Peptides against a protein of PDB entry 4GMN. Designs and how they scored, part 64

Target 1, 375 residues: chain A of PDB entry 4GMN
Amino acid sequence: RYANITLLALVTLASIGTDFQETLVKGNQGSRESPISAADEEWNGFDDADGDAMDVDQKSSSGEDQEEDYEEIDVKEDDEDDDDDSITSEMQADMERVVGADGTDDGDLEDLPTLRELIQTAVPQLIRLSNLPIDSDESLTIQSHALSALNNISWTISCLEFANGENANIHNAWYPTAKKIWRKTILPILEADSADLKLATQVTSLAWAVARVLHGETPTDGNPHRKFISLYHSSKQQAGGNSNSIEEPEDPFQGLGVKCIGVVGSLAHDPAPIEVNREVGVFLVTLLRQSNNVPPAEIVEALNQLFDIYGDEELACDKEVFWKDGFLKHLEEFLPKMRTLTKGIDKRTQPELRTRADEALLNLGRFVQYKKKHA

## One batch from the design tools (peptide; aimed at target 1 N151 E161 W208)

Design b2_p23_8_s1 (made by RFdiffusion4, then SolubleMPNN; from b2_p23_8, 15 letters changed)
Fold by OpenDDE base, seed 4:
Structure b2_p23_8_s1 (fold): chain B 375 residues (1-375), chain A 23 residues (1-23)
Amino acid sequence: as target 1 above (375 residues)
Amino acid sequence: KEFHQEFIKQSLAYARTLKPYQP
């Protein structure tokens, strides 16, 4: 009984997070289409194991034909007013306000009641549910759904622009909560070192969403970047050995490898420790050097992360990592390989991957030219 | 509206009763 209520609540919170995201994506048609395809959590319905109803031979007592006149109870179909429309409307109104508001520096979410309740009420409970003891398939399911709901909410918030003080009220409300998700949900799961690739994918997706807001301010305790780099390598070793189709996600950008790159790239932004930045930068540049064995989507993500990390020459990582470790040479040597890779992507079968690869190739050419002028 | 808010509220109230894992 209580499990079903909790699961339904988690599904509802995940749906709320998705609907909020879809509304944001529809409103924000001008910003970088990172297609956050919501993982359609196929709610695998309860297989009601048909417990063999024991045939209790109820003796046919031939009780007499009392024609009780069953009055037709005219069951008025109470039009259950689809009360669903009202929450979607409030969420839409909150999202339209987020997209349309010139950032009122009022650090209160008073004007964003749905988002406030998600951040202040729902997320703290989702964090708690993600930290339950895993002692049953039910607790594992609750964790999965809690991670999904946290993922959808975190991704939705990560689609907001926070540059230049935009959405500062939302950022200020989210930032401590995002750090709490990191410390209380993400780190403990990463420390449990589970061989569960589903859980690893969920936590990595959530970690990417959280790290897209926290960037280099993400807590460095326990060197999480190394855990995600290790997870990247482990995921590649498992995919190579067992012909059990780990269903490669239909979307190449939803792969665990891409998610790992997105996390570690985000973690390496200023003000990340230079050692963290270096280890991530070397990892990303190494993927480009090994590109013949790396999926095109991972190369696209690795390039985008490298541009975002090293795009600013005033940052300490530019001098201490990019120039010092000779990254420009590796990017320049990769440019002809990227042209070949991009041209090898069929526009008909993989239109999105081709578009994003064409963009990443264009940006790589621009970035190399930029860095050569600032050498 | 009221059902879904009450459902979220009940579900959150239930989630509050779940003990966090103490190792």
Scores: peptide ipSAE 0.014, ipTM 0.444, DockQ to the pose 0.020
OpenDDE base, seeds 1, 2, 3, 5: peptide ipSAE 0.012, 0.006, 0.012, 0.015; ipTM 0.449, 0.431, 0.449, 0.465; seed 5 fails the geometry check

Design b2_p23_8_s2 (made by RFdiffusion4, then SolubleMPNN; from b2_p23_8, 15 letters changed)
Fold by OpenDDE base, seed 2:
Structure b2_p23_8_s2 (fold): chain B 375 residues (1-375), chain A 23 residues (1-23)
Amino acid sequence: as target 1 above (375 residues)
Amino acid sequence: KAFHEEFVRQALAYARTLKPYTP
């Protein structure tokens, strides 16, 4: 009885987390359907439809335009008006306030009652439920659902813009809670060294969502970046040995490998310790060097993470890692491989993977040119 | 006990504002 009510409450909180995301995406972005898996599914990542095209201020130097014929992908707007009226008027009003509020620097969520209740009331209970002793299949189920609810809430919040002091009230309310999720949920599960790849995938998804907000301020206790790198390698070894293919998620970007890359990339941002940044940067660059044996989606994610980590030349990691460890050479040597990889993706069978690979290729070219000018 | 009952009460209050989850 109590278990079933708890499970229903956890499923409901997971659905609320997704419904918030849908409302945020509809509010901040025009009608690009991020494929939010049905409200019942664990949201495993955001669609990087807004790849931050690094504003390389192209001062007009009249270099010969090699017109690479970018075929305009005629994005058919399939307006599937899935009128999932699941969004509460209160949630919608909270999201309209998030989009419309000139960020009052007051860490008070007075104007965001639903989000306040999620952060202050729901999340502390979810953390408790995710950290119960596993002594039964029921406790394992409760943990899984608590992780899914934490995942969906954390992903939703991680899709808010926090750059330049935007949404500072939400950031300030979330930040201590995100650190608590990390220390009380993520780290204990990672330290348990479970062979359960489902649990590892759930905790890694949650870790990515949390790390996308905390970045280099993510607690470094127990070297979590090394645990995720180890998990990456272990997942590849298990996939090669047992023909129990964990069904590779139909979406290549939902793979445990991509999630591990996303986590460690996020952990490597400033103000991360330079040695953490170096270990992650070397890991990511090593994936590019070994690209013949790496899934394309992991290459795309590894590139995006490298751009984000090393995009700013004023950061200590630019001098102490990027230039010192010779990353530019590896990126430049990878350009022709990336072109071949991208062209090898069938636009018909994997349209999203192809689009994201084309974007990552474009950004790689721009990034290499940028770094060569700033050398 | 009380905290868990309140959590469940709140989550169920939100669930009532959502369309019925069809399992």
Scores: peptide ipSAE 0.025, ipTM 0.577, DockQ to the pose 0.023
OpenDDE base, seeds 1, 3, 4, 5: peptide ipSAE 0.021, 0.026, 0.024, 0.020; ipTM 0.571, 0.599, 0.571, 0.555; seed 3 fails the geometry check

Design b2_p23_8_s3 (made by RFdiffusion4, then SolubleMPNN; from b2_p23_8, 14 letters changed)
Fold by OpenDDE base, seed 5:
Structure b2_p23_8_s3 (fold): chain B 375 residues (1-375), chain A 23 residues (1-23)
Amino acid sequence: as target 1 above (375 residues)
Amino acid sequence: KEFHEEFRKQALKYARTLKPYQP
C-alpha cells in the first residue's frame, strides 16, 4: 500500500518534469522562429579549375505527369485530449514566468513557488529514494522511478538559459541541489559498478542533465569522466556480443553512447582541470578517427561537444589542449568523412538524424575555418 | 567569441526533449 503511493508520486513527479520540459522547448522555439535573415554571405566557392566537362546529353524524356491522387487520409486527429492534468495550473504559471523572465531579478524563488517546492522539497526526497539499499525488486523499482523523476526535473532546469546571468535566481537555487544529486545519487551508483545497463543508462541521462548546468564545476571526485568513458567502451563491447536485443532506443540520440559523450563533453568545459579536458578531448577526437565503427548520432554529439569545449580561444584549454594536441588537423581530416556519413543518412527514415548531421557538418566547416583564421 | 556566440545560439536549439517518461 505505501509502496504504490510512493510509486504513484514518483511517476507524477516524472510526468511533471517531462511536461515542464516540453513547455520550455516550445516556448524557446517560438521565440527563435523569428527568421534570422540568413545574410547571404556568398560562399566563395573554391576555384577548382580543370575538370573536363563531359557533355552528358541528358535527353529530356517527357515523363507523363501521373497525377497520383493522394487520397487525403483524413486522419481524424481524435484529440483524445487525455487531459492527464498532471501539470497543475500553478506549475504551468511558474513555467510561463520562467520562460518570460528576462533573468534580471536577483530575487529568490518567491515568485516561483512550485519550482521552489520542486527543488527544496521534492528533489531531496528523490535523492533519498535513489539511495535506498537495494534488497528487493520493490527497492530497485523505487530507485528507477526516483532516477526518472530526478532526470526529468534536471533536464527541464538544464533547458533554462543561464548564460550572461539569465535566470540567476533559479541557477543559484539549483546549483547546490545539482551538486547534491551528483555526490549523493550519481557517484554512488557509478561506484557500485553494476552490470545493469538500464540503471547505467538512467544514471548517465541524469548525469548529463546535471552536467549541462554544472559544466566544469561538476565535482571531480573519483574522476567521473573516466568512469563514463569506461562505460562508453563497456557498452560497445556488450552490444557486439549478446544478441539480447536491448532494443536500441528507436531514437539514435537516446543511446547510452550518446549520453556518455554528452556527460564527458559537459564535464570538460572550463573551469575543468586541463588534464580532464585533455582526456575528454582525446576521447572525442578518437571517435572521429574511428568514425567507420561509430554510430552517426554519437559522431554528431562528439562534434557538438568539441565545438562547445573549444569554441572560445580565450580559454586555457584552447592553447593547452586544442592547439598543443593538434586537434585542428584531426577535425580537418574528418570533414570529407563527415560529408560521406551525412549523405549516407536517409532523410525519409532518419529525418532528425539527417538534420542534426547536416548542421554538425556545416558547423564543422565553419569551426575549421574559424580555427584556421585564429591560429 | 563570434563563433562561440553563434554556436551557443544554435546548440540551444538542440535542447533535447527527453522522450516522455513512459511508465
Scores: peptide ipSAE 0.029, ipTM 0.645, DockQ to the pose 0.523
OpenDDE base, seeds 1, 2, 3, 4: peptide ipSAE 0.024, 0.022, 0.026, 0.028; ipTM 0.608, 0.598, 0.650, 0.670; seeds 1, 2 fail the geometry check

Design b2_p23_8_s4 (made by RFdiffusion4, then SolubleMPNN; from b2_p23_8, 14 letters changed)
Fold by OpenDDE base, seed 3:
Structure b2_p23_8_s4 (fold): chain B 375 residues (1-375), chain A 23 residues (1-23)
Amino acid sequence: as target 1 above (375 residues)
Amino acid sequence: MEFHREMQRQALAYARTLKPYVP
């Protein structure tokens, strides 16, 4: 009885995190429907006229259309409008305020009561539940659901803009809590060195969401970047040996490898220690050099992380790592490989992967040109 | 000068990690 209520509450908290994200997305779409006037820039496509019409004479065999009279079974869609309006009116009002909030510089969430309660009351309980001793299948289930709820909340918050002092109140309230999740949930699970790939995937997803806000200010205690690099390599070794199909997630960007790259990339941003930045940068560049054995989604993420880490010439990591370790040469040598990789992705079967690979290829060309101008 | 990558607003594609909890 109590277990089922706790599980239901954890499921509800995980759903709340999802619904908040959907609401933030919808709210941010509504504010940008300024009509982009269809400037009909007639891109006059090049008239490459090479007209070798090979007449392949394929004979039309007239197959007889048997009209099979499909009886229209009038399936009454019982519209059970289960308006599971799981989004409370208070949650919707908080999300509308987050999208509209002019940056109040105070870490006070007085105007965001649902978000305040989520950060100040729910998250501390989720941290406690995720860090319980595992002594039963019930405790393992509770941990998994608590990690799921923390993941969803952390991802939702990581989708807010914090640049230029935007959402500073939310950032200031979340920042100490994010550090607490890192120290009390993520690090203990990583230190337990569990062979459980499901748990490793959950904690790595959470770690990425947290690190997307904390960046180089993520606690460096126990060298977590090395643990995630080790986890990356260990996950590749296990996938190669046991033909037990760990169902690769249908979404190539949900793989443990992508998540590990996202975490370590985020950890390497300024003001990360130069040693941490170097180890991560060398790891990412090494993936590009070994790209023949690396999934395309991991290459896309590794490129995006390299652009974000080394995009500013004023940062210490530009001089001390990027230029000193000769990263530009490796990126330039990778351009033709990236073109081949991107062209090999079928737009019909993997449209998202192709779009993100096309974008990463475009950015790689621009980034190489940028670095050559600022050498 | 900072390099800004073109980002499609697909920051939300990472948000698809939120599998709707099918009960």
Scores: peptide ipSAE 0.175, ipTM 0.751, DockQ to the pose 0.270
OpenDDE base, seeds 1, 2, 4, 5: peptide ipSAE 0.027, 0.151, 0.169, 0.164; ipTM 0.657, 0.735, 0.753, 0.746; seeds 2, 4, 5 fail the geometry check

## One batch from the design tools (peptide; aimed at target 1 N28)

Design b2_p24_1 (made by RFdiffusion4)
Pose (drawn by RFdiffusion4):
Formats: C-alpha cells, structure tokens, sequence
Structure b2_p24_1 (pose): chain A 285 residues (1-30, 108-237, 251-375), chain P 24 residues (1-24)
C-alpha cells in the first residue's frame, strides 16, 4: 500500500490544488456551496496535510511525506492567493480560508522555521508556502518568532527562470506580512531591508529588484497608515527612491526583451510605477 | 494625485494576476 496508499494520495491532492486554478479562470469566461471542490480542499484536505507536515521525520521515508504534504499545502495556498480579496472582493472565500491560513502558518511554517538547519530544498518549500499564506494574511499574519527576521537572514545566506529564485520568495513573503496593520517595528525592519536592497542594487538579480519595488509600492502607498509617517517619512525612504530612479532605468534597459520578455515588461511597469510613486508622496508631507 | 494611486493599484493587481469571480 505504501507507494500507492500514501504518496499517491498526496501527489493527487496537490494536483487538485494546482488544477482548481483552471476552474477559477474557466468559471469566469462563463457556504462554499457553489465551490465544493474548494470547500472539501479547505475543510477536509488541509487539516490532514497540516498534521502530516508536523510529524517526524524520524526516517527518510517520512522525510518524503513531509515534502509531499508541503507540496499540496503550497499548491492550494497559492491557488487561493490568486483571488482578489482587496476591498470586499470574494468575501465568502476569504472567511473560509483566513483562519485555516493562520493555522498553516502557526502549526506548519513556524515550527519548521524554528529549527534553522539544514536543508535548502526544504527551506525553499516553506518560504514558498509562507509567501502564499502571507499574500492573503497581509500583516494580520502572525508575528511570533519574529519570522520576518528569519526570512531576511534566509535571503542573504542563500546568497552563495528569474522569478523562481528563492530570493524572490524571501522578498515577497517578508514584504507581504509588513503591510498594515503590522507591528510598526516589524514594518520598519522589513521596509529597511527592502530599501537597502535598492541602495545596494549593485548585485541584486533584476527579478528581486522588481519584487522589492512592487512590495514597497504595495506597503507605503497610503498616507493614512501609521507606517507611511512612522517609517517611510521618519527614515526618509523617499531619498533612496529618488536616487534609485536613474539606477532602475539602466537595469531595465539591460534586460533583453527577446530573451526573456516577461521580466523585461514586468520591470518596465515597476519603473513606471516607481516614477509615479516618487511623485505622489513628493506631494505629501 | 488620486488617479496616480489608482493606476498604481491597478498595475499591481495586473502584475499579481488576481482573479475576480463573477457572481451568478
């Protein structure tokens, strides 16, 4: 039963996690009662995956169960985070998911992050999931073991297809949990790291630059948020952004539109947004 | 100024490829 009974179940649940994304797209061309697949994924499939993700690991075989369990959690969390939840959008699905997303973080991402050592493959798996979960949680994400510090250290240390870099994952997840209403100090650290990435953009991969700019735009674009005054202005983030604008233009033109297109067009949007961003705040004390 | 902010938010939503579900 082993090769069939356990591994097959996980790989399939993960595939179901992947393919539900097509239901969302195709559904658009035409209490989760209308989405039983999603209902079952959250209420039934996910609790067992959190359990499996937790348990040792005493043996290599259970090392594979954990990995596969993390793959399924990842695919589901990612697909779900592909939904628009800003404003009142998709509120039914948001209430069904949010507490579970908190559990995945507390019971899965956090204990694994507690024991630093040793894997890169596994470190990559947890960050991917944590990024997916934090995309929904948006600073409501738990601040317990000061996880942003760990993901920050993971970025620098793992320094030794552009958008699949682990570094891009570290920028995204730390950037997502630093949105309002996060602890203002947690936001200060994450914001400082994201800006420092620009000041020292001399050796940062272009994709990590684009993600850092998108995360910053995503965080400090609302003057009503305490962190816009408490951090963005208090620490003068504006100067580094104005200084980075010329540096950002050359690196963007340094990207072969023909080899490869996506990063180029994506970087063009970031400089465009970067310019518009330098103006809007320049207009606000 | 508010228009610039809206354009930035739209670009971010496009970059994230966010899906908005249509109500039945």
Amino acid sequence: RYANITLLALVTLASIGTDFQETLVKGNQGDLEDLPTLRELIQTAVPQLIRLSNLPIDSDESLTIQSHALSALNNISWTISCLEFANGENANIHNAWYPTAKKIWRKTILPILEADSADLKLATQVTSLAWAVARVLHGETPTDGNPHRKFISLYHSSKQDPFQGLGVKCIGVVGSLAHDPAPIEVNREVGVFLVTLLRQSNNVPPAEIVEALNQLFDIYGDEELACDKEVFWKDGFLKHLEEFLPKMRTLTKGIDKRTQPELRTRADEALLNLGRFVQYKKKHA
Amino acid sequence: SEELLEEIKENLKKAKKLIKLKPS

Design b2_p24_1_s1 (made by RFdiffusion4, then SolubleMPNN; from b2_p24_1, 8 letters changed; failed a check: too like the target's own chain)
Amino acid sequence: SEKILEEIKESLKKLRELITLKPK

Design b2_p24_1_s2 (made by RFdiffusion4, then SolubleMPNN; from b2_p24_1, 10 letters changed)
Fold by OpenDDE base, seed 5:
Structure b2_p24_1_s2 (fold): chain B 375 residues (1-375), chain A 24 residues (1-24)
Amino acid sequence: as target 1 above (375 residues)
Amino acid sequence: MEEIKEEIKESLRKLRELIKLKKP
């Protein structure tokens, strides 16, 4: 009986996350019908694209303040001071400079009570449920549903614009929670090195949603980019051996390979360490060089990530990685291969993949021209 | 929005009850 109520609550939380995501996407897509990937914006360069601010119509419905007395569950923080002293003093000082804005500006979500309850009440409970000891098929089912709910909430929030101080109240409320999801849910599952490809796909999807907001500010502890690169390679080796039909997802963009690329791309953004950026950039460029054996959807995602990471010439990664490691040459040499790849996709059987490949090809041409002008 | 808000509240209530029951 209790298991069924757990599952119902988790399924409902996951559904709500999806319904919000669809609503936010439809609100922003007053112009474009295409799915949740930020990849559908035609890369016009870093020219001042007038941010069409999501006019959230503040219809102030004056609903009466029923002060439901939320009994503060006194969560005794058992301060288990596990002083694992392995944090270098420089990383601690940089974290203390970023965290030392201990402005308790708990992002004022007064106007967003549903989102506040999702972030402050639901997510901490979902994190706990995702970290339960796996001792039964029931505990595995609970973990899977908790990860699905966290995924849908995190994806929903990642569809909001946070550039130029937009939605700053939501960003400020989400940011510490996103770091908590990363440290308490994502990292422990990645470190357990489970052969479960379903669990790996779920945690990678969640990691991508979280990393789309945190970018290069995602915790670097345990080199997570290398874990996702390793997972990418391991997933390709397993697909080649046992024809156990893990049905390739009907959507090419829902594959574990695409998700791994999306995670590591997001992790490589400024202010990521230059060596993290370099390792990811080399991985992405290597996919383009080996494109004959790479699914087209992964090539599209790898291109979009390269545009987003290296589009700004003011960033340290432009000089220290893009130019130093000769990425422009690899992109230029890939342009004729991308034209062939894109033309090989049948518009009748894979219309979305073809559209996104046509856009990525256009953007690659523009990006190569831009970088040649700014050399 | 109101239907979603009530569904969240009910789900959170159910989830809180379950966590209280799973803490031995």
Scores: peptide ipSAE 0.020, ipTM 0.589, DockQ to the pose 0.017
OpenDDE base, seeds 1, 2, 3, 4: peptide ipSAE 0.018, 0.019, 0.015, 0.017; ipTM 0.515, 0.567, 0.560, 0.545; seed 2 fails the geometry check

Design b2_p24_1_s3 (made by RFdiffusion4, then SolubleMPNN; from b2_p24_1, 8 letters changed)
Fold by OpenDDE base, seed 5:
Structure b2_p24_1_s3 (fold): chain B 375 residues (1-375), chain A 24 residues (1-24)
Amino acid sequence: as target 1 above (375 residues)
Amino acid sequence: SEEILKEIKESLRKLRKLITLKPK
């Protein structure tokens, strides 16, 4: 009885959070940025001073409009209950508070009681449920749903802007809870060394969401970056052997490899220890050197992480890792390979992957030019 | 349990709308 109520609770939480994540992905696909591509802001670290716009006059060759008559498949709108997607006046007021508050530094969510209860009451229970002894298939199901709910909450919070003191009240309330998720949920599961790829994918997704807020302040206990690098390599060895391809997610950016890259990239940001940054930077640059055997989505993510980690020349990692380990040469040597890779992606079958690869190629060219100017 | 679920459902709905409506 209690188990069924807890399971129904967790299923409902996981479903709401999945629908949330999918709606964020779709809503952000209408805007250029999937919640994973909220980092696809044009790398704004370049002062636009030297506007030598090379007008590459791409003459529009007018290819003939073959009007292929797409038959309107009359997909009957089954009247799925219009869950009143109306922004309630209370939700709009909470939104205006989250967007407009130069929030007082007090981690007191006095003005956001529902978010306070989510962080202070719900998340600690989900952490407890994710750490239950696994003694039954029911306990595994409870853990999976608790991880899904934590993932969805953590991803959602990670899509808030926290730069320049924005949302400081939410950041300050979330930060200790995010560290608790890391230490109490993520690390114990990673240390259990489970052969369960589903569990590994769930914990890696959660780890990425948490690390997108904590960055280099993510707890370094037990060298978690090495565990995720090891998981990346182990996942590639398993995919090559068993023809039971666990259906690679239809979305190339939802793969375990991309998630591992996203986690370790986020962990390598300042103020991460220079040796953590170096090990991650060497891993990412090694993927570019081995790009012939790496999925295009993982190359796109590895490039974006390299731009974010090494975009600021004032950081210790620029001098002690980027320049010292000669990363610019590897990026410059990769530029013609990236052009070939991007052109090889079919725009018709993989439009998102092609768009993100075109953007990453553009940013790679800009980044190489910037680093050459600042050498 | 049901109250906590309702609060979490409302929180997640609020957070969804917050992120989708953030003006660039």
Scores: peptide ipSAE 0.023, ipTM 0.565, DockQ to the pose 0.028
OpenDDE base, seeds 1, 2, 3, 4: peptide ipSAE 0.020, 0.021, 0.020, 0.019; ipTM 0.575, 0.553, 0.601, 0.567

Design b2_p24_1_s4 (made by RFdiffusion4, then SolubleMPNN; from b2_p24_1, 7 letters changed)
Fold by OpenDDE base, seed 5:
Structure b2_p24_1_s4 (fold): chain B 375 residues (1-375), chain A 24 residues (1-24)
Amino acid sequence: as target 1 above (375 residues)
Amino acid sequence: SQEILEEIKESLRKLRKLIKLKPK
């Protein structure tokens, strides 16, 4: 009886969080905004210096207007259940309070009682359930659902802006809880070194969501970046040998390799130890050098992480790692390979992957030019 | 247990709407 209620609670938490993550991803895709991977932070570090627009006079020859009669596919409005998408006046007031919260709130979340209960009451129970002794298939199922719920909560919070003191009350309330998830859920599972690729994928997804908020302030105990780099390499060795295709997720960006890159990239941000930053930076640059055998989605993620880590020239990692280890040369040598890779992606079969690769290629050209000017 | 579940559902629904409404 208790197990069934707990399971139903966890299944419902996992479903709400999945539907939420999918809706954030789809809602951002409907606007020209890429899915909220960290990619849509406008890299505000490029002052738009008036680079002369090369007037490529593409005289579009008047190709004939073939009026292809787009048959209106009468997409039956299946009655999507009116999940009351009405923004309640309470939710709008909660949003105005979240956006208007000056960085002076100690994180008591007095004005956000629902979010307070999620962080203070729900998450500690999910952490407990994710740490149950695995002695049965039921215990494994409970752990999987607890990890899914923690993942969905953590991803959702990681989509809030925390730069410049925005949402400081939420950040201050979440930060100690995020560190607790890391130390009590993520690290113990990574240390158990389970051959379960499903569990490894779940914990890596959760680790990425947590690390997107904690960045370089993520606990360095037991060198977690090396564990995720090892997991990346181990996952590639398993995929090559057993033709038991664990169905690679239909979305190239949901792969374990991409998740490992996202985690280690996030862990390498300032104020991460320079040794951690160097090991991650060398790993990411090595993927670009070996790009012929790396999935395009992992190359896109590795580029975005390199841009975010090394975009600020005032950071210690710029001088002590980027310049000292000669990363600019590797990025410049990769630029023609990235052009070939991006052009090889079929826009018809993989439109999202092509768009994100075109953006990463554009950003790589800009980044190389910026770093050459600031050398 | 069921009360905590409904509070968590409400929390996630609120958080979902908050993020959709944040102007970029």
Scores: peptide ipSAE 0.021, ipTM 0.570, DockQ to the pose 0.039
OpenDDE base, seeds 1, 2, 3, 4: peptide ipSAE 0.017, 0.019, 0.019, 0.019; ipTM 0.553, 0.569, 0.608, 0.583

Design b2_p24_2 (made by RFdiffusion4)
Pose (drawn by RFdiffusion4):
Structure b2_p24_2 (pose): chain A 285 residues (1-30, 108-237, 251-375), chain P 24 residues (1-24)
Amino acid sequence: RYANITLLALVTLASIGTDFQETLVKGNQGDLEDLPTLRELIQTAVPQLIRLSNLPIDSDESLTIQSHALSALNNISWTISCLEFANGENANIHNAWYPTAKKIWRKTILPILEADSADLKLATQVTSLAWAVARVLHGETPTDGNPHRKFISLYHSSKQDPFQGLGVKCIGVVGSLAHDPAPIEVNREVGVFLVTLLRQSNNVPPAEIVEALNQLFDIYGDEELACDKEVFWKDGFLKHLEEFLPKMRTLTKGIDKRTQPELRTRADEALLNLGRFVQYKKKHA
Amino acid sequence: SKPKIALNTHALREARAAFKAAEE
């Protein structure tokens, strides 16, 4: 039963996690009662995956169960985070998911992050999931072991398709949990790291630049948020952004539209947004 | 009838790329 009974079940739950994304797209061209697949994924499939993700690991075989269990959690969490939850959008699905997303973080992402050593493959798997979960949690994400510090250290140390880089994952997840209403100091650290990435953009891969700019725009674009005054202005983030604007223009034109297009067009939008961003705040004390 | 489900396109793109990478 082993090869069939356990591994097959996980790989299929993960595929179900992937393919539910197509239901969302096709459903649009035409209490989760209307989405039983999603309802079953959250209420039934996910609790067992959190269990499996936790357990040792005493043996290599259970090393594979953990990995596959993380793959399924990842696919589901990613697909769910492909929904618009800003404002009142998709509120029914948000309430069904949010507590579970907190559990995945506390019971899965955090204990694994506690034992630093040793894997790159596994370190990549947890960051991918944590990024998916934090994209929904948005600073409501738990601040316990000061996880942003660990993901920040993971970025620099793992320095040794552009958007699948682990570094991009570290930027995104730390950037997502630093939105309001996060601890203002947690925001300060993450914001400093994201800006430092620009000041020292001399060697940062272009995709990681685009993600850092998108994360900053996503965080400090509201003057009512305490962190806009408490960090963005208190630490003068504005100067580095104004200084980075010329540097950003040359790197963007350094990208071959023909090889490959997506990064280029994506970076064009970031400089465009970067310019518009330097203006809006320039207008605000 | 119920309204359509709102989607985040940037997330969709990223998720697609992530799934392709996981397959490999």

